Peptides against a protein of PDB entry 3ZOQ. Designs and how they scored, part 7

Target 1, 223 residues: chain A of PDB entry 3ZOQ
Amino acid sequence: QLLQDSWWNQLKEEFEKPYYQELREMLKREYAEQTIYPDSRDIFNALHYTSYDDVKVVILGQDPYHGPGQAQGLSFSVKPGVKQPPSLKNIFLELQQDIGCSIPNHGSLVSWAKQGVLLLNTVLTVRRGQANSHKGKGWERLTDRIIDVLSERERPVIFILWGRHAQMKKERIDTSKHFIIESTHPSPFSARNGFFGSRPFSRANAYLEKMGEAPIDWCIKDL

## One batch from the design tools (peptide; made by RFdiffusion4, then SolubleMPNN)

Design b1_p8_8_s2 (from b1_p8_8, 3 letters changed)
Fold by OpenDDE base, seed 2:
Structure b1_p8_8_s2 (fold): chain B 223 residues (1-223), chain A 8 residues (1-8)
Amino acid sequence: as target 1 above (223 residues)
Amino acid sequence: APEPGGLD
């Protein structure tokens, strides 16, 4: 099977559907003919690091970074040794102001993922240098289902929705059970209009503590 | 503010 048991049980029906088979065939061609990010083995890293049952927080991204060596299969995250993209730098600036964390010397958010932060992009692949090149090819239907099955989960989830693209998913979230933290996007184009000062990290931990769960250690150690 | 495009 493609995914660990907890996610497979929730998503196995999707992988049998025509839309996903068409997506898969498209991806086979794309990876053969184009430079596609992330590495095909890393496409589902968000689900690999964070099981369905272990999800505490969801952070939605749009699609992967499209530069060489950047995309890690986790929203906003970059592989160690890669220069931190502007949005990620702003995330760390907010993290520092929010809860006092030092800015790490790398951009890997794997430590968040391992603690139950699902770093999910709505589209999971991209062509080199071509943002949104795989938009509308089927990923959105799968990732919508991911949001749906989390929304249907009895144990509450915290959804952090930065920017309008992510916020469009609010309609899929049962707010009678789940919590939503919204602000403008961390992009330099929007961060000063609400992202800075939004304190999503402390707010998320406040919800976790209220639910009797362990908070996330958002601080990232240098490598 | 403008909506950011794909991550870069």
Scores: peptide ipSAE 0.038, ipTM 0.658, DockQ to the pose 0.199
Fold by OpenDDE base, seed 4:
Structure b1_p8_8_s2 (fold): chain B 223 residues (1-223), chain A 8 residues (1-8)
Amino acid sequence: as target 1 above (223 residues)
Amino acid sequence: APEPGGLD
C-alpha cells in the first residue's frame, strides 16, 4: 500500500491477489484482538528504509521479536533502548572480529537499512510471546516475491543467509548474477558452528567493491 | 544447528 514507487511497481500485483487480501483481513483481526508486533505502522519498515533500487545487501530473518518494544520491522534489529538479544550480540561480536567495529550501546540496524541493507523477515508480524504465530498466513508468499523480484533485477544483490530457514530461499536466487554468503545462524545455539569467523561484512563489501559500488559502513555509532 | 524462531 504505502510503499516507495520502486517497491510498488514490483509488488502491486501481489497486493491485488486473494492471498494478500486474506492476510490483511487476518491481520486486522489479530491487531484488534491480540498484541501484535511490530506496530502496524512499522510492518514494512524494511521496504521503507531501503527502496527496491537501493538494495545492495539482503539479510533474511524469520519473524519479528515477540517481546514488548523490541521489533521495529527490520530483521535482527531492536529499537534503541532495548536490550540486545543474544543473536544480535553475536552479530556484533562477529562484526567486531571481522572489520574492527566497536559494539554499539544499542541494537538498531537502521543505519544499515539506510545504506541499502534490506533487513527482511520472511514473516513480518508476530503475536506477543508466540514465536512463529503468523507463520503460513500469507507473508511468506509476499516475501518470496520480494526475493524473486530482487533476483530478477539486473543490478546484482548480495544475499546473506544465516541458518537453514534463510538458506531455503537460495533456490529462488539467480546465482549467475547475485552473490550469496551462507553460514550457521548467529543464535547462541549455532554461532560457534560456523557463524563466528564467517566474516559476512568484509565479504559483502568485497563483492560491492568488485561491482563498483560503495561499500557498506557496517560500524554503528552509539546513541 | 537449531535456528530460533522470532530471532531469539
Scores: peptide ipSAE 0.036, ipTM 0.667, DockQ to the pose 0.251
Fold by OpenDDE base, seed 5:
Structure b1_p8_8_s2 (fold): chain B 223 residues (1-223), chain A 8 residues (1-8)
Amino acid sequence: as target 1 above (223 residues)
Amino acid sequence: APEPGGLD
């Protein structure tokens, strides 16, 4: 519940609702009884790194990586020192082909988050080794609200929707104000069917420039 | 195609 003022103003009513209280109680049990990712202090990292007002781009993920040390509270991002997951590798391959960035030696996307890229999963926690284990427990209602309040914002947002799961949120986005970039998911199972060559990074920056905003420096430096 | 949101 401890968020930046800009997010708190947008979401405070959600945290008082029964569904979130139930979610919180569930999470307390889960973190006590099982190994849950990310660390409880990192659950809201996406909102911590990117304030409501500073959001320029949203990249939606499904739920956190469920392996040890991976999840960073940011969609697709992994902590430094962690092997880059296949989807993330493909993201970097597209990044390289799109705008010429080198492949970083780590998988942390914190630099994007700090520039206004909201790296939001629709579900913010997961049990170790159990993908989607916290699906349908209340996170989706909160993250839907996050999408809604961004959609309602006057200042335009760019939504990057990779894959069908993310694209299901398209109906919540006011396309009269906001720009949507859609493609297949960067997963090895789908990347060759449209993700590669979709050039989401240059397209996002082109739209930012059209809006009179500074583009994102998508290139990630080695650590 | 599986879309695990990066859980690959």
Scores: peptide ipSAE 0.033, ipTM 0.660, DockQ to the pose 0.211
Fold by OpenDDE base, seed 1:
Structure b1_p8_8_s2 (fold): chain B 223 residues (1-223), chain A 8 residues (1-8)
Amino acid sequence: as target 1 above (223 residues)
Amino acid sequence: APEPGGLD
């Protein structure tokens, strides 16, 4: 099976649907004929690192970084050795101001994922150098279902929604039991309009504490 | 200058 048991139980029927089969056929052609990111084995890394039951926090992104060696199947995250993109730099600046973490010498957010932070993009693949090239091809239906099954989960989830694109998903989230942290996007174009000073990391941990759960260790060690 | 949308 494509996913580990907890996610497969929630999502298996999606993979049998025509929209996903069409997406899969498109992706087969794309990976054969174009340079597509991330590596096909890394497409579902967010779900591999963070099981359905282990999700504590969700951070939504749009689509993967489209440069060589960058995307690793986690929203906002880049592989070690890759320069930190501007939005990620701003995330780390806010992290430092929020809870005092040092700026790491790499951009991998795998340590967050392993603690229950689902780093989910709404679109999970992209052509090299062509942002949003796989938008509207079927990923959004699957990732909407991911949000839906988390919203339906009895155990509360914290959704961090940076920017308008992510915030459009708020209507899919049962706010009677789940927590939403909203601000402008960490992009240099919007960060100073509300992202900086929004303190999403301490706020997320405050909610986790209220729920009687272990907080996230957001600080990232150097490699 | 609102959200640009795409990632780098």
Scores: peptide ipSAE 0.038, ipTM 0.662, DockQ to the pose 0.187

## One batch from the design tools (peptide; made by RFdiffusion4, then SolubleMPNN)

Design b1_p9_1_s1 (from b1_p9_1, 6 letters changed)
Fold by OpenDDE base, seed 1:
Structure b1_p9_1_s1 (fold): chain B 223 residues (1-223), chain A 9 residues (1-9)
Amino acid sequence: as target 1 above (223 residues)
Amino acid sequence: DRYKAAYEV
């Protein structure tokens, strides 16, 4: 099976649907004929690192970084050794100001994922150098379903929605059960309009503690 | 990243 059990139980029916089969066939062609990111084995890393039951926080991204060696199947995250993209740098700046973490010497957010932070892009693949090239090909239907099944989960989730694209998913979230943290996007074009000072990390942890759950250790150790 | 930024504007 494609996913570990907890996610498979939630999503297996999606993978049998025509839209996903068509997406899969498209991806087969794309990976054969183009340079596609992330590596095909890394597409579902967000779900691999964070089980359905272990999700505490969701951070939504748009689509993967489209440069060589960058994308690792986690929203906003880059593989170790890769220069931190501007939005990620701003995320770390806010992290530092929010809860005092040092700026890490790499951009991997795997440590967050392993603690229950689902780093989900709405579109999970991209052609090299072509942002949004796989938009509207079927990923959004699957990732909407991921949001839906989390919204339907009894145990509450914290959704961090940076920017308008992510915030458009708010209508799918049962706010009677789940908590939403919204701000402008960490992009340099928008960060100063509300992202900086939004303190999403401390707010998320405060809510986790209120729910009786262990907080996230957001600080990232150098490699 | 600039494309993501452009999307948000």
Scores: peptide ipSAE 0.043, ipTM 0.737, DockQ to the pose 0.191
Fold by OpenDDE base, seed 5:
Structure b1_p9_1_s1 (fold): chain B 223 residues (1-223), chain A 9 residues (1-9)
Amino acid sequence: as target 1 above (223 residues)
Amino acid sequence: DRYKAAYEV
């Protein structure tokens, strides 16, 4: 079984569809012939760390980091020991300004994932050095379905949508039931145009508390 | 992520 039970129950039919079969065959070739990130065993880490039922918050990314050792199957997250990419640095700057967290000495967001923050990229693989190289190959259909089944979930979810790409998914989200936090992307190209000062972390926790749920401990401990 | 696409490795 590819996924844990809660996600498998929601997504199993997708893996039987031709588009995913074709995607899988493509990926088999890519992983054999190219350097692909993340490690194939880590592709679905976002779903492994955060069950369908445990999702409290979704943070959408585009596609994995395309440098060696970076991607770990979680949006914006990098493996320990890897220098923090610029967008992630800005995320931590906003985190610090928002709720006072210190900047961690690593870039792993696994602690968020374990608390119910689904760190989902819309495309789950990438060729080394070639951003968006696996765009349009089938991942988006699967990840759209992930968004859909979360939108259909009765228990509310908070979607944090940074930047245009993520915000384009808003049409798939039942905003009568779920909460949306939108701003510009944390990228250095856009962070000063609205991401900084957007306070997504405190805002997310405010919604969680109103729903009677435990807030996320967004502060990340050093390793 | 334009920045990532263009400049991040």
Scores: peptide ipSAE 0.034, ipTM 0.731, DockQ to the pose 0.334
Fold by OpenDDE base, seed 2:
Structure b1_p9_1_s1 (fold): chain B 223 residues (1-223), chain A 9 residues (1-9)
Amino acid sequence: as target 1 above (223 residues)
Amino acid sequence: DRYKAAYEV
């Protein structure tokens, strides 16, 4: 099976649907004919690192980084040794101002994922050098279902929605159970319009503590 | 920035 049991139980029916089979066939062609990111083995890393039951926080991205060696299968995250992209740099600046964390010497967010932060892109693959090249090919339907099954979960989730693309998913979230933290996107083009000073990390931890859950250690150790 | 097109002011 493609996914660990906790996610497979929630999503297995999706993989049998025509839309996903069409997506799968498209991806076979793309990986054969083009340079596609992330590595095919890393497509579902967000679900591999964070089980359905262990999700505490969701951070939504758009699609993977499209440069060599960048995409890690986790939203906003880059492999160690890769220069931090501008949006990620701004995330770390806000992290430092929010809760005092040092800026790490790498861009891997795996430590967040291992603590229950689902780093989910709405589109899970991209063609090299071509942002949004796999938009509208079926990923959005699967990732919508991921949001839906989390929304339906009894145990509360915190959704961090940076920018309008992520915020379009608000209608799928049951706010009677779940919490939403919204701001502008960390991109240099939007960060100064509300992302900086939004303090999403301390706010998320405040909700977790209110629910009697362990907070996230957002600080990232140097490698 | 990879998000220029989507999030440019």
Scores: peptide ipSAE 0.046, ipTM 0.740, DockQ to the pose 0.163
Fold by OpenDDE base, seed 3:
Structure b1_p9_1_s1 (fold): chain B 223 residues (1-223), chain A 9 residues (1-9)
Amino acid sequence: as target 1 above (223 residues)
Amino acid sequence: DRYKAAYEV
């Protein structure tokens, strides 16, 4: 099966639907004819690192980085050794100001994922050098379903929604059970309009503590 | 980066 049991139980019906089969056929052509990111084996890394039951926090991104060697199947994250993109640099600046973490010497957020931070893009693939090239091809239906099944979960989830694209998903989230942290996007073009000073990391941990859950260790160690 | 204001606004 494509996913680990906890996610498979929630999503298996989606993979049988025509839209996903059409998406899969499209992706086969794309990976054969174009340079597509991330590596096809890494497309579902967010779900591999963070099981359905283990999700504590969700951070939504748009689509993967489209440069060589960058995307690793986790929103905002880049493989070790890759220059930190501007938005990620700003995320780390806010992390430092929020809870005092040092700026790591790499951009991998895998340590967050392993603690229950689902780093989910709404679109999970992209053509090299062409941002949003796989928008509207079917990924959004699957990732909407991921949000839906988390919203339906009894155990609360914290959704961190940076920018309007992510915030458009609020209507899918049952706020009687789940918490939402919103701000402008960490992009250099928007970070100074609300992202900086929003303190999403300490706020997320405050909610986790209120729920009786272990907080996230957001600080990332150097490699 | 790819997360420009052009996409977010």
Scores: peptide ipSAE 0.045, ipTM 0.750, DockQ to the pose 0.161; fails the geometry check

Design b1_p9_1_s2 (from b1_p9_1, 5 letters changed)
Fold by OpenDDE base, seed 3:
Structure b1_p9_1_s2 (fold): chain B 223 residues (1-223), chain A 9 residues (1-9)
Amino acid sequence: as target 1 above (223 residues)
Amino acid sequence: SRYEAAYAT
């Protein structure tokens, strides 16, 4: 099956729906005819690393990095050896100021994912060099469902919503159960308007502690 | 750029 059991149980009906079948056919053509990121085997890495039941925090991105070797199926994350994109650099700057972590020598956020941070893009594929090229093709409906089933989960989730795109998903989140951390996006164009100083990492951990859960070790070791 | 398209202004 496409996903591990916990997510499959939540999402299996989606994969049978016409919208997803059309998306799948589109993707088959795209991957065959063009350079698409991430590698097709990595599309669902966010769900592979973080099971439905193990999600503690969700960080929403829009779509994958569109440069060679960058995207690894996790929002904001880049494969080791890849230059850190500007937004990611700013994320690490805020991380350092927030809780004192060193800036890592790579951009992989896999360690977060393994701890229960769902690094979810709303669109999970992109054409090389063409940001948002797969917008509106069906991914958003699936990822909306991901948000929905997490919202419906009894065990609380922390949603970190950077920027307007992510914040548009607030309406799908039951705030009677779940916690939302909002700020401007870490992009250089918006970070100074609220992202810097927003301290999402300490705030997330404070909430986890309040819920009696283990905090996230946000600090990333060098490779 | 991707930033302009998605997360600028």
Scores: peptide ipSAE 0.032, ipTM 0.709, DockQ to the pose 0.166
Fold by OpenDDE base, seed 2:
Structure b1_p9_1_s2 (fold): chain B 223 residues (1-223), chain A 9 residues (1-9)
Amino acid sequence: as target 1 above (223 residues)
Amino acid sequence: SRYEAAYAT
């Protein structure tokens, strides 16, 4: 599947750079020699579902789930039929407490992506069973550029930054134009230290309404 | 396509 034209216009220069060509060659080897997630056709799903111009909210993750059948190219999201990972369960718990949504019977966040929520990991691939195995291989430079071009966009964006890793990107965001919602990570190790009760969903919608934009329907229907 | 040439693995 092809990238959105709007993203191509923003990122085409990156794809021509040596670092990305090296990343691409590395990925070819990795997919040939290792079990890599997500499927290579799903790597850029976040950009496929949410065009550059349609981004309303950004939710940053670190890298894809590394178990079989889990990752679908969207941060925190899992394919239907897959057990919800602990962090995602906590996201839905906060969603329920924040705005009253029911806990869905699946973990797919595609409905968010289709509404303008860019579900972006900073690293877009991972080896099976090896978290962060593709860290430092070039993805971060590309995804930093994604953040940069969104920061440079005139139309405001809301960045939801859960945990230290995501919050490290705050310096790249022009807060004179864009909004940031920060809390601890939804992980069971950190959720009780600030994520629960942070109400990122209602806060994001409040900003959207102030901007004169349609809010996100965060509630997810059962499949 | 131009896209596949750029990012396809």
Scores: peptide ipSAE 0.042, ipTM 0.771, DockQ to the pose 0.024
Fold by OpenDDE base, seed 1:
Structure b1_p9_1_s2 (fold): chain B 223 residues (1-223), chain A 9 residues (1-9)
Amino acid sequence: as target 1 above (223 residues)
Amino acid sequence: SRYEAAYAT
């Protein structure tokens, strides 16, 4: 099966729906005829690293980085050895100012994912050099369902929504159960308008502690 | 991989 059991139980019916079958056929053609990121084996890495039941925090991105070797199936994350993109650099700057973490020598956020931070893009694939090239092809319906089933979960989740695109998903989240942390996007074009100083990492951990859960170790070790 | 089978020829 495509996903681990916990997510499969939540999402299996989506994969049989016509929209997803059309998406799948599109992706087959795209991967055959174009350079598509991430590697097809990495598309669902966010769900592989963080099970449905283990999700503590969700960080939403738009779509994968579209440069060679960058995307690894996790929002904002890049493979080791890849130069940190501007938004990611700003994320680490805020992390340092928020809770004192050192800036890592790489851009992989896998350690967050393994602790229950779901690093989910709303669109999970992209053509090389063509941002949003797979927008509106079906991914959004699947990832909306991911948000929905998390919203329906009894155990609370913390949603970190950076920028307008992510914040548009707020209407899908039951705020009677779940917590939302909002700010402007970490992009250089918007970070100074609210992202810097928003302290999402300490705020997330404060909510986790109130819930009686272990906080996230947001600090990332060098490789 | 299962992803290659699903999305790549």
Scores: peptide ipSAE 0.029, ipTM 0.712, DockQ to the pose 0.028; fails the geometry check
Fold by OpenDDE base, seed 5:
Structure b1_p9_1_s2 (fold): chain B 223 residues (1-223), chain A 9 residues (1-9)
Amino acid sequence: as target 1 above (223 residues)
Amino acid sequence: SRYEAAYAT
């Protein structure tokens, strides 16, 4: 099976649906004929690192970085050794101002994922150099279902929604159970319009603590 | 868009 049990139980029916089969066939062609990111083995890394039951926080991204060696199947995250993209740099700047973390010497957010931060892109693949090239091909239906099953979960989730794309998913989130933290996107084009100073990390941890859960250690160690 | 730029090289 594609996913570990906790997610498989929630999503297995999706993989049997025609839309996903069509997506899969498209991806087979794309990976064969084009350079596609991330590596096909890394497509579902967000779900691999963070089980359904262990999700504490969700951070939604759009689609993977489309440059060589960047995407690792986690929203906003880049593989070690890869230059931190501008949005990620701003995320770390806000992290520093919010809770005092140092800026790490790499861009991997795997440590967040391992603590229950689901780093989910709405589209999980991209063609090299072509942002949104796989938009509208079926991923959104799957990732909408991911949001839905989390929304349906009894244990509360914190959704961090940076920018309009992510915020469009609010309608799928049961705010009677779950928490939403919204701001502008960390992109240099929008960060100064509300992302900086939004303090999503301390706010997320405040919710976790109120629920009696362990906060996220957002600070990332150097490699 | 700013989103496309965010996920650029």
Scores: peptide ipSAE 0.041, ipTM 0.723, DockQ to the pose 0.541

Design b1_p9_1_s3 (from b1_p9_1, 5 letters changed)
Fold by OpenDDE base, seed 1:
Structure b1_p9_1_s3 (fold): chain B 223 residues (1-223), chain A 9 residues (1-9)
Amino acid sequence: as target 1 above (223 residues)
Amino acid sequence: SRYAAAYDT
């Protein structure tokens, strides 16, 4: 099976549906004929690192970074040794101002994922150098289902929705159970219009504390 | 793995 048991139990029906079979066939062609990111073994890393039951926080991205060695299957995250993209730099700036964390010397958010931060892109693959090249090919239906099954979960989730693309998913979230943190996107084009100063990290931890759960250690150690 | 093989040629 593609996923660990907790996610498989929630999503297995999706993988048998025609839309996903068509997506799979498309991906087979793309990986054969083009350079596709992330590595095919890393596509579902967000679900590998964070089980369905262990999700505490969701951070939605759009699609993977499309440069060599960047994407590692986690939204906003880059592999160690890769220059931090502008949006990620701004995320770390807000992290520093929000809760005092130092800026790490790498861009890997794996430590967040291991603590229950689901770093989910709505589209999980991209062709090298071509942002959004796999938009509208079927990933959105699967990732919508991921949001849906989390929304249906009894244990509350915190959804951090940066920018309009992510905020469009709010209609799928039962706000009677789950918490939403919204701001503009960390992109340099929008960060100064509301992302900076939004303090999503301390706010998320405040919600976790209210639920009686352990907060996220958002600070990232140097490698 | 099944995971990787699903997207291999």
Scores: peptide ipSAE 0.025, ipTM 0.672, DockQ to the pose 0.027
Fold by OpenDDE base, seed 5:
Structure b1_p9_1_s3 (fold): chain B 223 residues (1-223), chain A 9 residues (1-9)
Amino acid sequence: as target 1 above (223 residues)
Amino acid sequence: SRYAAAYDT
């Protein structure tokens, strides 16, 4: 099966639906004819690293980085050895100011994912050099379902929604059960308008602690 | 924009 059991149980019906079959056929053509990121084996890394039941926090991104070697199937994250993109640098700056973490020498957020931070893009593939090139092709329906099944989960989830794109998903989140942390996007174009100083990391951990759950160790070790 | 896209066009 495509996904580990916890997610498969939640999503398996989606993969049988026509929209996903059409998406899959599109992706087959795209990966064959274009340079597509991330590697096809990494498309679902967010779900691979963070099981449905283990999700504590969701951080929504738009679509993968479209430069060579960058995307690793996790929102905002880049493979080790890759220069940290501006938004990610700002994330780390806020992390430092929020809870005192040092700036790591790499951009991989895998350690967050392994702790229950679902690093989900709403669109999971992109053509090289063409941001949003796979927008509207079916991914959003699947990732909406991911949000939906998390919203339906009894155990609370913390949704961190940076920027308008992510915040448009608020309507899908049952705020009677789940928590939302909102701010402007970490992009250099918007970070100074509210992202900096928003302290999403300490706020997320405060919620987790109130729920009796282990907080996230947001600090990332150097490689 | 305050809500600019994360990635280059």
Scores: peptide ipSAE 0.035, ipTM 0.703, DockQ to the pose 0.298
Fold by OpenDDE base, seed 4:
Structure b1_p9_1_s3 (fold): chain B 223 residues (1-223), chain A 9 residues (1-9)
Amino acid sequence: as target 1 above (223 residues)
Amino acid sequence: SRYAAAYDT
């Protein structure tokens, strides 16, 4: 489903490894016996929307939303028609204050993904109503590899790391050629401690311009 | 999908 198979070239070895095969078998059982999000066809939406070569910005999340109809395989994003979760509302508040975008009437970040914003969770599945239920089952090893191969890419990447969980990945990023934007998490529990006013969107675009790349149009149109 | 998850698509 990737036109140039750029991610496949980077990750094909991972899919052959025992850990991933075990993860796959676990997921088969989970999807058969439990309600798992997102839909199995949407697990890799972040990679489908944003090829390895097209990545400009990475925004790391932890694991998918665990409520019905929410997760669509993109970190922080929710399907159209779904009420915006608190963290996402805060993201849009910062977006408005940072660069003047209006608050959209939906929570889909697909427009970002299509522009090269990799909306990656470190864990790509979750049981309904059970946050972090698939933690430590193998996803982290794969997503660490995703970070690694991006770090090894010659063309620079901007990593936006909100909160401690995402910031733990900083050690995997070659800061000699890649840029990192850090702040507290957009969660209501932490947003006022540094996320608000961090201006990650304008800062990301400033880096892109310095690299001679087109900036991201962060503003999201209503549906 | 080449990305072998729970169900290949």
Scores: peptide ipSAE 0.030, ipTM 0.707, DockQ to the pose 0.029; fails the geometry check
Fold by OpenDDE base, seed 3:
Structure b1_p9_1_s3 (fold): chain B 223 residues (1-223), chain A 9 residues (1-9)
Amino acid sequence: as target 1 above (223 residues)
Amino acid sequence: SRYAAAYDT
């Protein structure tokens, strides 16, 4: 069983479908013949850290970091000891301006994941040094299903959609139940066009409070 | 940014 029970119950049918079987065979070849990130054991870390029922917030990324030792299987997150990528630096800058958190000395967002922030990339693997190399190979269909089953969930979810790629998923989200926070992407190429000052962290917590749920402690401790 | 591609530029 690939996933813990709550996600498995939602997604098990996907893993039997031809598209995923083909994806799996592709991945087996890729991992055998090339350097692929993240570690194969970490591909589904977002779902491991945050159960289906425990999801409070979703933050969508595109695909994993493609440098050595970076990807953790969580969108935007890097393993401790890894230099913070530009987008992540900007996320922390906005976090600081939004709710006053200090900038951590590492880039691991595991503490968010453990609190119910699903850090989901739409594509879950990548070749070393080749961004988007596994685009269109089947991951998007699985991750679309992840969005779908969350949208179908009765308990509301907050979707944070940074940038146009993530925002294309809006059509899959039932806004009669769920909340969407949109801005430009934290990338240096787009952050100054709306991401900075968008205050997604306080806004997410405001929604959680309205739902009667505990807010996320977005501040990350140094390691 | 590796995330920008054609989406965020």
Scores: peptide ipSAE 0.032, ipTM 0.702, DockQ to the pose 0.159

